Peptides against a protein of PDB entry 3B8E. Designs and how they scored, part 3

Target 1, 230 residues: chain A of PDB entry 3B8E
Amino acid sequence: PFLIFIIANIPLPLGTVTILCIDLGTDMVPAISLAYEQAESDIMKRQPRNPKTDKLVNEQLISMAYGQIGMIQALGGFFTYFVILAENGFLPIHLLGLRVNWDDRWINDVEDSYGQQWTYEQRKIVEFTCHTPFFVTIVVVQWADLVICKTRRNSVFQQGMKNKILIFGLFEETALAAFLSYCPGMGVALRMYPLKPTWWFCAFPYSLLIFVYDEVRKLIIRRRPGGWVE

## One batch from the design tools (peptide; aimed at target 1 F168 E172 A178 F179)

Design b1_p8_6_s4 (made by RFdiffusion4, then SolubleMPNN; from b1_p8_6, 3 letters changed)
Fold by OpenDDE base, seed 2:
Structure b1_p8_6_s4 (fold): chain B 230 residues (1-230), chain A 8 residues (1-8)
Amino acid sequence: as target 1 above (230 residues)
Amino acid sequence: RVIFPPLL
């Protein structure tokens, strides 16, 4: 989010406080819950990792995490951001380079894509109105990410949802996201304005895409062991 | 493998 904010000079898609709420809030319990996941049924058929040659964080993990799943998650967040701004009169093309004037408190006549003028205060309300749905979008795509992380090779349908701590983590992160989004005073404390319930659904196609993408990947690995996908 | 989205 922040890289595109710098490169494209668009209004800030996700605030620093909302980022901290993800990293320290919603992701902690889900991450810990993976330590309680049952071993895959095929684990005893795998050779142990060579601690001298095999890195814990390898290029394949980085590619999958940041290059594939992370990019789909980012696209989901930006989709929500662009939809909200478009509904408020700012089409995606008009946002390019707009940051300079958007963030200037002395400019009170910034035009939208329809020629409507926006004060600094109005623009900041719209910006902070984007931060909460972007945050919620990340939580929704993280549901899929957490579920796909239960296994490396087996389908989630083969593994099942037996990890009660992971299920608790999914509910906890969702409840925390709802609390941060809707609790009175969060607009002042965290710059997290309340979102319409409909914004929760903007991420669902991307969450489904992440899940389907990884299940297809795992299916390929199971059908072609020793392939370049493994 | 909680893939923290590239927050950057």
Scores: peptide ipSAE 0.047, ipTM 0.784, DockQ to the pose 0.042
OpenDDE base, seeds 1, 3, 4, 5: peptide ipSAE 0.045, 0.038, 0.032, 0.052; ipTM 0.782, 0.768, 0.721, 0.794; seed 5 fails the geometry check

Design b1_p8_7 (made by RFdiffusion4; failed a check: a repeat of another design)
Pose (drawn by RFdiffusion4):
Structure b1_p8_7 (pose): chain A 230 residues (1-230), chain P 8 residues (1-8)
Amino acid sequence: as target 1 above (230 residues)
Amino acid sequence: PVIFPPVV
């Protein structure tokens, strides 16, 4: 959101105060819950891990996330940001450009008249909007995320999805999001109510992508002992 | 306990 905000100088898809809503806020309970997760095999049947090699935060870890599921999770939120505008004057292939504030009215685009008070709006279909969606979009995929980061070898099936806390940590998250996106007013610090009709589901298309993917490979992993590139 | 998202 901040990166592409520079390369193609488009409108800021995600705010800073808006980022401190995934960490010390929403993703919180989910990860904590990840811990209550149980065994995945008879571990008391393998030499002790050699602290010289198999680190905790391996780098394959980084690949399988920082550059793989952080992306298809990236596109999903970096999509909703578009159609959060298209239904207000989004430039499907346009927009790519600054948007002053002292401008106050003078300019707009794609058949419109945006600015002052609609400058609080020219930055409101984004502020109290686009951001907040690019937010719920996050959590949206954090589901398939939270349900895939529950094994590194077994399918959600071969390992019943019964992490009581986590399952009941999901609502425990999703709810925070809405109870926060429709906060009777805590929209001053955060953003405004994203139209329940669609503004949510739009990110859900991608979550199904995430899931099946890591879900597949795990088979490639199992169907192949010392699985190749994966 | 579980918290359900609001429906509007």

Design b1_p8_7_s1 (made by RFdiffusion4, then SolubleMPNN; from b1_p8_7, 3 letters changed)
Fold by OpenDDE base, seed 1:
Structure b1_p8_7_s1 (fold): chain B 230 residues (1-230), chain A 8 residues (1-8)
Amino acid sequence: as target 1 above (230 residues)
Amino acid sequence: PVLFPPLL
């Protein structure tokens, strides 16, 4: 989000507070839950990694986590951001370069795509109104990311959902996201304004895409061991 | 983010 904010000079898509709520709130219990995952059925049939040559974080892991899944998650977040701003009169093309005037507190006549003027206060309400649904979008795509992280090669349907701590993590992150989104005073305390319940569904196609993408990847790996996808 | 690198 920050890279596109700098490059495209758009209004801030995700605030520092919402990023902290992800890193210190919604990601912690899910990440810990993976330590309690049952071993894959084939783990004892694989050779151990060579600790001298095989990196724990390799190019394949970076490509998968940051380059593939990460990009789909970012697209989901930005989709929600653009939908909300478009519903408030700001079309995606109009947002390019708008940050300079958007963040200027002395300009109270910033026009939207329809010629409506927006005060600094109104613009900041809309900006912070985008942060909460972007955060919720991240939590919804996190469901898929956590579920795909249960296994390296086996399908989730082969592994099953037996990890009770992971199921608790999915519930906890969703409950925390709902609490931060709807608790009175969160607009003042965290700059997180309430979201319409419909915005929870904006991320569902992206969450499903992440899940299907990884299941197809794992299927290819199982059918073609030693392929370029592995 | 631990699970969400693209949030950088």
Scores: peptide ipSAE 0.048, ipTM 0.810, DockQ to the pose 0.040
OpenDDE base, seeds 2, 3, 4, 5: peptide ipSAE 0.046, 0.048, 0.042, 0.053; ipTM 0.793, 0.808, 0.797, 0.810; seed 5 fails the geometry check

Design b1_p8_7_s2 (made by RFdiffusion4, then SolubleMPNN; from b1_p8_7, 4 letters changed)
Fold by OpenDDE base, seed 3:
Structure b1_p8_7_s2 (fold): chain B 230 residues (1-230), chain A 8 residues (1-8)
Amino acid sequence: as target 1 above (230 residues)
Amino acid sequence: LILFPPVL
């Protein structure tokens, strides 16, 4: 989010407070829950990690994390962002370079794609209206990410959903996301304006895509051990 | 790892 905000000079897609709500709010219990996951059925067939040669964070993990799943999650968030701004008169092409005038409190006549003028206050309402659905989009794609993280090689259908702490984490993060999105005063306290319930569904295709992508990846790894996909 | 990278 922040890299595209700098490179493309678009209005801020996700606020700093909203990022903190993800990193310190919704993602903590799910992350802790993975420590309670049952070992995969093949764990005793793997050699122990060599602490001198094998990195905990390796190129494969970085590629999967940032390069594959992280990119799909970011695309989901940005899709929601662009849809909301387009519904408010700002087409994606018009957002390029707009940040400079958008963030200027003394400019009260910023035009949208249809020639409508927007005051600084109106622009900030729209910006903060984007932050909450972007946040919710991240939570919904994190459901899929958490589920795929249960296993490295086995299908989630082989592993099952036996980890009660992980199930609790999924409910907790969703309840927290709903609380932060709909509790009165969150617009003032956190700059998280309430979202229409329909925005929860915008991330579902991306969450499904993450799940299917990883299950297909794992299927390929199981069928072709030692292939370039592993 | 829950892949926190998209938020940064």
Scores: peptide ipSAE 0.049, ipTM 0.801, DockQ to the pose 0.043
OpenDDE base, seeds 1, 2, 4, 5: peptide ipSAE 0.047, 0.049, 0.048, 0.053; ipTM 0.800, 0.804, 0.795, 0.809; seeds 1, 2, 5 fail the geometry check

Design b1_p8_7_s3 (made by RFdiffusion4, then SolubleMPNN; from b1_p8_7, 3 letters changed)
Fold by OpenDDE base, seed 2:
Structure b1_p8_7_s3 (fold): chain B 230 residues (1-230), chain A 8 residues (1-8)
Amino acid sequence: as target 1 above (230 residues)
Amino acid sequence: VVLFPPVL
């Protein structure tokens, strides 16, 4: 999000405080819950990692996390952001380069895509109105990410949902996201304005895409062991 | 580790 904010000079899609709420709030319990996941049925047939040659964080892991799943998550967040801004009169093409004038407190006549003028206060309201749905979008795509991380090779349907701590994590992160989004005063404290319930659904196609993508990947690995997809 | 890419 921040990279595109700098490169495209668009209005800030996700605030620093909302990022911290993800990294230190919603993600902690889910991440810890993976330590309680049962071993995959084939794990004892795999050779142990060589601690001298094999990195814990390898290029494959970086490619999967940041290059594949992370890109789908980012696309989901930006989709929600662009939809909200378009509903408020700012089409995606008009947002390119708009940051400079958008963030200027002295400019009170920034035009939208339809020629309507927006005051600085009005622009900041719509910006902060984007932050909470972007945050919620990340939580919804993280449901899929957490579920796919249960296994490296086996389908989630083979592994099952037996990890009660992971199920608790999914509930906890969702409840925390709802609390941060709707608790009175969060607009002042965190710049998280309440979102319409419909915005929760904007991420669902991307969450499903992450799940299907990883299940297909794992299916390929199971059918073709030793392939470049491993 | 859920590699949540820090959506930085």
Scores: peptide ipSAE 0.050, ipTM 0.792, DockQ to the pose 0.043
OpenDDE base, seeds 1, 3, 4, 5: peptide ipSAE 0.046, 0.046, 0.049, 0.052; ipTM 0.793, 0.789, 0.794, 0.805; seeds 3, 4, 5 fail the geometry check

Design b1_p8_7_s4 (made by RFdiffusion4, then SolubleMPNN; from b1_p8_7, 4 letters changed)
Fold by OpenDDE base, seed 5:
Structure b1_p8_7_s4 (fold): chain B 230 residues (1-230), chain A 8 residues (1-8)
Amino acid sequence: as target 1 above (230 residues)
Amino acid sequence: SVLFPPLL
């Protein structure tokens, strides 16, 4: 979010408070739950890693987590952001460079893509209205990321959903996201304005894409061991 | 987050 905010000079897509709610709220129980996942059925057929050469976090893991899955998650968040701003009169092309005037409290005549003027207060309401759906979009794509993290090689359908702590984590993060989004006073306390229930569905295609992408990756690894995908 | 890189 912040990198694109700086490079493209767009209105802030995700606030610092919403980032803290992800890092300290919705991610903690899911991350801990992975420690309780059952070993894959083929674990004893794999060679042990060489502790001198093989890192626990390698370039392949970084490329998968940050370069592939992380980019799909970011695209999901930005899709939600651009849809909300477009529904409020700000087309994606008009957002490029707009931050300078958007964040200026003395400019009360910022035009949208249709020539409608927006006060500083109106612009900040729209900005904070984007933060909560972006946050919820991240939680919905996190469901897929958590589920794909259950296995490295086997399908999730082979592993099953037996980890009760992981299932609890999925419900907890969703309940926390709903609480932060809809509890009275969260707009004042956290600048998290209530989102329309329809915004929860904007992330579903991206969550499904993450799941399908990883299952296809794992299928390729199972059929062609030692390939560039491993 | 450690799990979710899109937050940068």
Scores: peptide ipSAE 0.056, ipTM 0.813, DockQ to the pose 0.041
OpenDDE base, seeds 1, 2, 3, 4: peptide ipSAE 0.045, 0.047, 0.050, 0.038; ipTM 0.803, 0.793, 0.801, 0.782; seeds 2, 4 fail the geometry check

Design b1_p8_8 (made by RFdiffusion4)
Pose (drawn by RFdiffusion4):
Structure b1_p8_8 (pose): chain A 230 residues (1-230), chain P 8 residues (1-8)
Amino acid sequence: as target 1 above (230 residues)
Amino acid sequence: PVPFPPVP
């Protein structure tokens, strides 16, 4: 959101105060719950881990996330940001350009008249909007995320999805999002109510992508002992 | 607990 905000100087898809809603807020309970996760095998049947090699935060870890599921999770939120506008004057292939504030009216695009009080709005189909969606879009995938980061070898099936806390940590998250996106007014610090009709589900298309993917590979992992590149 | 998201 901040990166592409520079390369193609488009409107800021995600705010800073908006980022401190995934960390010390929404993703919180989910990850804590990840811990309550149980065994995945008879571990008391393997030499002790050699602290010289198999680190905690491996770098394959980074690959399988910082450059793989952080992306298909990237596109999903970096999609809803578009159709959050298209239904207001989004430039499907346009827009790519600054948007002053002291401008106050004077300019718009794709058949419109944006600015002043609609400047609070030229930056409201984004502020109290686009951001907040690019937010719920996050959580949206954090589901398939939280349900994939529950094993590194077994399918959600071979390991019943019964992490009581996590399952009941999901609503525990999703709810925070909506109870926060429709906060009777806590929209001052955060954003405004994203149309329950669609503004939510739009990100859900991608979550199904995440899931099946890591779900597949794990088979490639199992169907293949010392699985190749994966 | 199960907190259900509001449906406006």

Design b1_p8_8_s1 (made by RFdiffusion4, then SolubleMPNN; from b1_p8_8, 4 letters changed)
Fold by OpenDDE base, seed 2:
Structure b1_p8_8_s1 (fold): chain B 230 residues (1-230), chain A 8 residues (1-8)
Amino acid sequence: as target 1 above (230 residues)
Amino acid sequence: VVVLPPLP
């Protein structure tokens, strides 16, 4: 998100404080919960990794985490961001290069795509109103990410949802996201303005896409062992 | 405008 903010010079899609709330808030319990996941049914039939040749974090893991799933998550966040700004009069093409004038407190006549003028205060309200839905979008796509991380090869339907700590983590991160979004004073403290409940649904297609993508990947691995996808 | 007013 921050890279696109710099490259495209768009209004800030996600604040630094909001990122910290993800990294230190909503992700912590879910990540720990994976340590309590049951072994896959076939894991004991697999050879252990060779500690001399096989890295724990390999190119495949990086490609999957950052190059595939992480990109879908980022797209989901940006989709929500662009939808909110478009509904407030700022079409995506108009946002390109707008940051310089957007962030200038002395410019109070920034025009939207329809010729309406926006004061600095009005623009910042819209911006911070985008930060919270972007954050919530990340939490919703993280539901799918956490669920797909339960297994490497087996379907989640084969593994089941028996990890009570993981289930607790899903509820905890959602409750925390709601707290950070709707608690009085969060606009002042965290620059997180409240979002309409409808914005929670913007992430659902992307969350579903992540889940389906990984289940298809795992299906291919199960049907064709030793393939390039493994 | 879809913006909600900030909470106090």
Scores: peptide ipSAE 0.023, ipTM 0.650, DockQ to the pose 0.045
OpenDDE base, seeds 1, 3, 4, 5: peptide ipSAE 0.027, 0.020, 0.021, 0.022; ipTM 0.709, 0.633, 0.666, 0.645; seeds 1, 5 fail the geometry check

Design b1_p8_8_s2 (made by RFdiffusion4, then SolubleMPNN; from b1_p8_8, 3 letters changed)
Fold by OpenDDE base, seed 3:
Structure b1_p8_8_s2 (fold): chain B 230 residues (1-230), chain A 8 residues (1-8)
Amino acid sequence: as target 1 above (230 residues)
Amino acid sequence: LVPLPPLP
């Protein structure tokens, strides 16, 4: 989020508070739950890792986590952000370079794509209205991310959903996201304004895409051991 | 001024 914010000078797509809610709130229990995941059925068919040559975090893992899945997650969040701002009169092209005037409290006549003037207060309401749906979008795509992280090679359908702590984590992160989004006073306390329930569905295509992408990847690995995908 | 859609 911050890289695009700096490069494109767009209004802040995700607030610092919302980022903390993701990193320290919604992601903690899911991440811990992976420690309780059952070993894959093929684990004893693999040689032990050589601690001198084999890294725990390798280029392949970095490429998958940050380069592929992380990018799809970011795209999902930004899609939601651009849709909300477009619905409120700010087309994506108009957002480029707008941050300088957007964040200036003394400018109360910032024009949208339709020539409507926006006060500083109105702009901040729209900005904080974007933060909550972006946050929720990340939580929804994290459902898929957590599920795909259950296995390295086997399909989730082969592994099953037997990890009760992981299932609890999915419910916990969703309940926490709903609490932070809809509890009275969260707009004042956390700058997380409530969102329409329909915004929860904006991330579903991306969550499905992540899941399908990883299942296809794993299928290719199983069918072609030692291929370029492995 | 075109009325803005309600905030999400």
Scores: peptide ipSAE 0.023, ipTM 0.607, DockQ to the pose 0.080
OpenDDE base, seeds 1, 2, 4, 5: peptide ipSAE 0.021, 0.015, 0.027, 0.018; ipTM 0.637, 0.597, 0.682, 0.639; seeds 4, 5 fail the geometry check

Design b1_p8_8_s3 (made by RFdiffusion4, then SolubleMPNN; from b1_p8_8, 4 letters changed)
Fold by OpenDDE base, seed 4:
Structure b1_p8_8_s3 (fold): chain B 230 residues (1-230), chain A 8 residues (1-8)
Amino acid sequence: as target 1 above (230 residues)
Amino acid sequence: PILLPPLP
């Protein structure tokens, strides 16, 4: 998010506070819950990794986590951001380079894509209104990410949802996201303005995409062991 | 006008 903010000079899509709430809040219990996941049913049929050559975190895992899933998650967040700004009169093309004037408190006549002028205060309300749905979008795509992380090879349908700590983590992160989004005073304390419940659904296509993408990947690995996808 | 008012 912040890299695109710098490169494209767009209004800040995700606040530092919201990032901290993700990294230290919503993602913590889910991440810990993976330590309690049951071993995959075929693990005892696999050869032990060579501790000298086989890393626990390899290039494939990094590519999957950051290069593939992380990119889909980022795209989901940015999609929500662009939709919200477009609904508020700022089309994506108009946002390019707008940061300079957007963040200037002395400019109170920033025009949107329709020629409407926006005061600094109005712009900041819209910006902070974008931070919460971006945050919620990340939480919603994290549901899929957490679920796919249950296994490396087996389908989630083969593994099942038996990890009670993981299930608790999903509820906890969702409850925390709702708390941070809707608790009175969060707009002042965290600059997180409350959202219409409909915005929670904006990320659902991306979560589904993540899930389907990984399940297809795992299916390919199971059908063609030793492939480039493994 | 902000088209997406915060929830009350």
Scores: peptide ipSAE 0.021, ipTM 0.656, DockQ to the pose 0.042
OpenDDE base, seeds 1, 2, 3, 5: peptide ipSAE 0.046, 0.020, 0.041, 0.046; ipTM 0.799, 0.665, 0.773, 0.783; seeds 1, 3, 5 fail the geometry check

Design b1_p8_8_s4 (made by RFdiffusion4, then SolubleMPNN; from b1_p8_8, 4 letters changed)
Fold by OpenDDE base, seed 2:
Structure b1_p8_8_s4 (fold): chain B 230 residues (1-230), chain A 8 residues (1-8)
Amino acid sequence: as target 1 above (230 residues)
Amino acid sequence: RVLLPPIP
């Protein structure tokens, strides 16, 4: 998200404080919950990792986490961002390079894609209104990410949802996201303005895509052991 | 028309 902000010079899609709330708030309990996940049924049938040759974090894991799932998560967030701004008169193409004028408090006549002029205060309201839905979008796609992380090879349907700590984590992160989004004063404290409940659903297609994508990947691994997909 | 952000 931050790289696109720099390269494209678009209005800030997600605030730094909000990013910290994701990394330190909504992700902690879910991440810890994975330590309590039951081992996959076939794990004892596999050869142990060679500690001298096999890295714990390999290129395949990095590619999966950041290159595949992380990219889909980022796309989900940016989708929400672009939809909100488009509904407020700023089409995606118009946002390119707009940051310089957008962030200038002395320019009160920034035009949208339809020729409407926006004051600095109005622009900041819509910007901070984008931050909360982007944050919520990340939480929603994290549901899928957490669930797919339960297993490396087996389907989630084979593994089941027996980890009560993980289930608790899903509810906790959702409740925390709702708290941060709707608690009075969060607009001042975190620059997180409240969002319409309908915006929670904007990420659902991406969350489903993550889940389906990983389940298909795991299916391929199970059918073709030792393939490039592993 | 002033377009309003998706606030509740």
Scores: peptide ipSAE 0.021, ipTM 0.572, DockQ to the pose 0.086
OpenDDE base, seeds 1, 3, 4, 5: peptide ipSAE 0.024, 0.018, 0.017, 0.015; ipTM 0.639, 0.538, 0.601, 0.574; seeds 1, 5 fail the geometry check

## One batch from the design tools (peptide; aimed at target 1 E172 F179)

Design b1_p9_1 (made by RFdiffusion4)
Pose (drawn by RFdiffusion4):
Structure b1_p9_1 (pose): chain A 230 residues (1-230), chain P 9 residues (1-9)
Amino acid sequence: as target 1 above (230 residues)
Amino acid sequence: FVPVAVAAV
């Protein structure tokens, strides 16, 4: 959101105060819950891990996330940002450009008249909007995320999805999001109510991508002992 | 469901 905000100088898809809603807020309970996760095999049957090699935060870890599921999770939120506008004057292939504030009216685009009070709005189909969606879009995938980061070898099936806390940590999250996107007013610090009708589901298309993917490879992993590149 | 309840308030 901040990166592409510079390369193609488009409107800020995600705010800073808006980021401190995934860390010390929403993703919180989910990860904590990840811990209550149980065994995945008879571990008391394997030499002790050699602290010289198999680190905790491996780098393959980074690959399988920071550059793989952080991306298909990236596109999903970097999609909703678009269609959060298209239904207001989004430039499907346009927009790529600054948007002053002291401008106050004077300019708009794709057949419109945006600015002052609608500058609070020219930055409202984004502020109290686009951001907040690019938010729920996050959580949206954090589901398939939270349900894939529950094993590194077994399918959600070969390992029943019964991490009481986590399952009941999901609503525990999703609810925070809505109870926060429709907060009777806590929209001052955060953003405004994203149209329940669609503004949510739009990110859900991608979540299904995440899931099946890591779900597949795990097979490639199991159907192949010392699985190749994966 | 405590955080949920808190958030609902």

Design b1_p9_1_s1 (made by RFdiffusion4, then SolubleMPNN; from b1_p9_1, 7 letters changed)
Fold by OpenDDE base, seed 5:
Formats: sequence, C-alpha cells, structure tokens
Structure b1_p9_1_s1 (fold): chain B 230 residues (1-230), chain A 9 residues (1-9)
Amino acid sequence: as target 1 above (230 residues)
Amino acid sequence: LKLVEEARA
C-alpha cells in the first residue's frame, strides 16, 4: 500500500493505525490457531526432508505467502479503495499525482473527475472512509488465507474444519473488525469511519480467488509430486 | 459526499 502511495502519489489508501490493527489485532489469534492444526493424513507417507538442504521456510513458501497471496490481498484492498473513490467522483486515473493537492490544508477547491470541488475536510472524510473498508477487505481476504494455511498438500475439504481455535479466530477477527468499524468514537480515536455493510462484500471475489487458487495448487501437487509448484 | 453521510447514519 505505501509503495503505491509513494510511486503513484495517490491519496493514502490505508492508514498506519489500520495496519497496526491488522498486525496486532485481527491477525494474532488466527496465526496462533495454526499451531493447533492437526497433521495432514498423509504425513507419514511422505519422504523425510533432508535437514542439510531443505529448510523449513524455503524460497517457494516465501514466494507463495508474500509474493502470490500477498499480492492478491493487496489487489483486493486497492479494488475496494478505487471503487469507493470512484463512487465519490474520483476515477482511478484522476488520483494519480493528486496526493500533493489532496493533503494540502489550504487548497479547498480540489476538483474530482466530474468538476465537483472538494474542501480539505471533505477530502479527509472520504480518505478515512476508505481506510476502514480497506481494513475490512484485508480481514475478509484473511479468512481464505488462514483456511488455506491449514494444509500444504491435502485439500481443506479432506482436512476438514476440526480446529475449534481456528474457527474461534475467524469469528474473533470478524467481531473485532466490526467493533473497530462501527463503535462510536472510532472515527475520532482511530480515524476509522463507519462503512456501509455493502463494503464487506467487495472483497469476497478476492477471498474466493485465493481459496480456488490454493486448492488448484494443492491439486497439482497431489497429481504431480516434486513439481515447482510445491 | 452522499455516500459518506449515509455511512455515518
């Protein structure tokens, strides 16, 4: 998010406070829950790793987690951001380079894509209105990310949802996201303004995409062991 | 602006 903010000079899509809420609030309990996941049914049928050559965390795992899945997560967040701004009169192309004037308190006549003028206060309201849906989008995408992390090879449908702590984590992160989004005073305290319930659904296609992508990946691994996809 | 006002209501 910050890299695109710097390179494209767009209005800030995700605030620092919202990032902290993700890292310290919504993600911790789900991450801990993975420690209680049951072993895959085929674990005893796999060859042991070579401890001299095979790392527990390899480049392929990092590439999958941060490169592939992380990019899809970011795309989901930015999609929500661009949709909200477009509905408020700012088309994506108009946002390029707009940050300088957007963040200037003394400019109260910033024009949108339709020639409507926006005061500094109005611009900041819509900006912070984007932060909360971006945050919620990440939480919704994290549902799929957490579920796919249950297994390396087996389908989630083969593994099942028996980890009660993981299920609790999914409810906890969702409840926390709702609390931070709708609790009175959060707009002042955290700059997290309330969002319409419709915005929760904006990320669903991306969550589904992550889930389908990983299930297809795992299917390929099961059919062709030792491939570059593992 | 209308969307923002509706989100605040």
Scores: peptide ipSAE 0.010, ipTM 0.490, DockQ to the pose 0.038
OpenDDE base, seeds 1, 2, 3, 4: peptide ipSAE 0.007, 0.009, 0.006, 0.008; ipTM 0.424, 0.516, 0.447, 0.438; seeds 1, 4 fail the geometry check

Design b1_p9_1_s2 (made by RFdiffusion4, then SolubleMPNN; from b1_p9_1, 6 letters changed)
Fold by OpenDDE base, seed 2:
Structure b1_p9_1_s2 (fold): chain B 230 residues (1-230), chain A 9 residues (1-9)
Amino acid sequence: as target 1 above (230 residues)
Amino acid sequence: LELVKKAAA
C-alpha cells in the first residue's frame, strides 16, 4: 500500500494510525490463536527440518505471505479505495500524481474527473472516508488468511474448525473492526470516519479468492509431493 | 473493473 502511494503519488489510501490498528489490534489475537492449532494429521510422516540447512522463514513462505496472499490483500484494499474515490468523482487515472495538490491546504480548487472543484476540507473528508473501508477490507481478507494458515498441506475441511481460540479471534477482530469504525470520536482520534454497512461486502470476493487459491494450492501439493509449489 | 465502471457512471 505505502509503496504504491509513493510511486504513483496518489492520495493516502490507508493512514498510519489505521495500519497500527491492523498490526497491533486486529491481527494480534488471530496470530496468537495459531499457536493453539492442532498438528496436521500427516505431520509425523514428514522428515524433521534440518536446522543447519532449512530456514524457518524460507523463500516459499515469503513468496506465499508477501508475493501471493499479501498481494491479493493489497489488491482488495486498493479496489475498495478506487471504488470510493470513483464514486466521489475521482477516476483511478486522475489520481496519478494528484497527491501533491491533494495534500496542499492552500489549493482549494482541485478538480475531479468531471471538472468539479474540491476544497482541502472536502478532499480530506473523502480521504479519511477511504481509510475505514480499506481497514475493514483488510480485516475481511484476514478472515480467509487466518483460516488458510491453520494448515500447510491439509485442506481446512480435513483439519476442521476445532480451534476455539481461533474462532474467538475471528469474532474479536470483527468486533474490534466494528468498534473502531463506528464508535463516536474515532473520526477525530484515529481519522477513521464511519462507513456504510455495504462496504463490508466489498472485500468478500477477495476473501473467497484467497481461500479458494490456497485450497487449490494445497490440493496440488497433496497430489504432487515435492513439487515447486511446496 | 466493471464495478469501477458502474461506480464512475
Scores: peptide ipSAE 0.000, ipTM 0.346, DockQ to the pose 0.022
OpenDDE base, seeds 1, 3, 4, 5: peptide ipSAE 0.008, 0.000, 0.013, 0.013; ipTM 0.504, 0.346, 0.512, 0.525; seeds 1, 4, 5 fail the geometry check

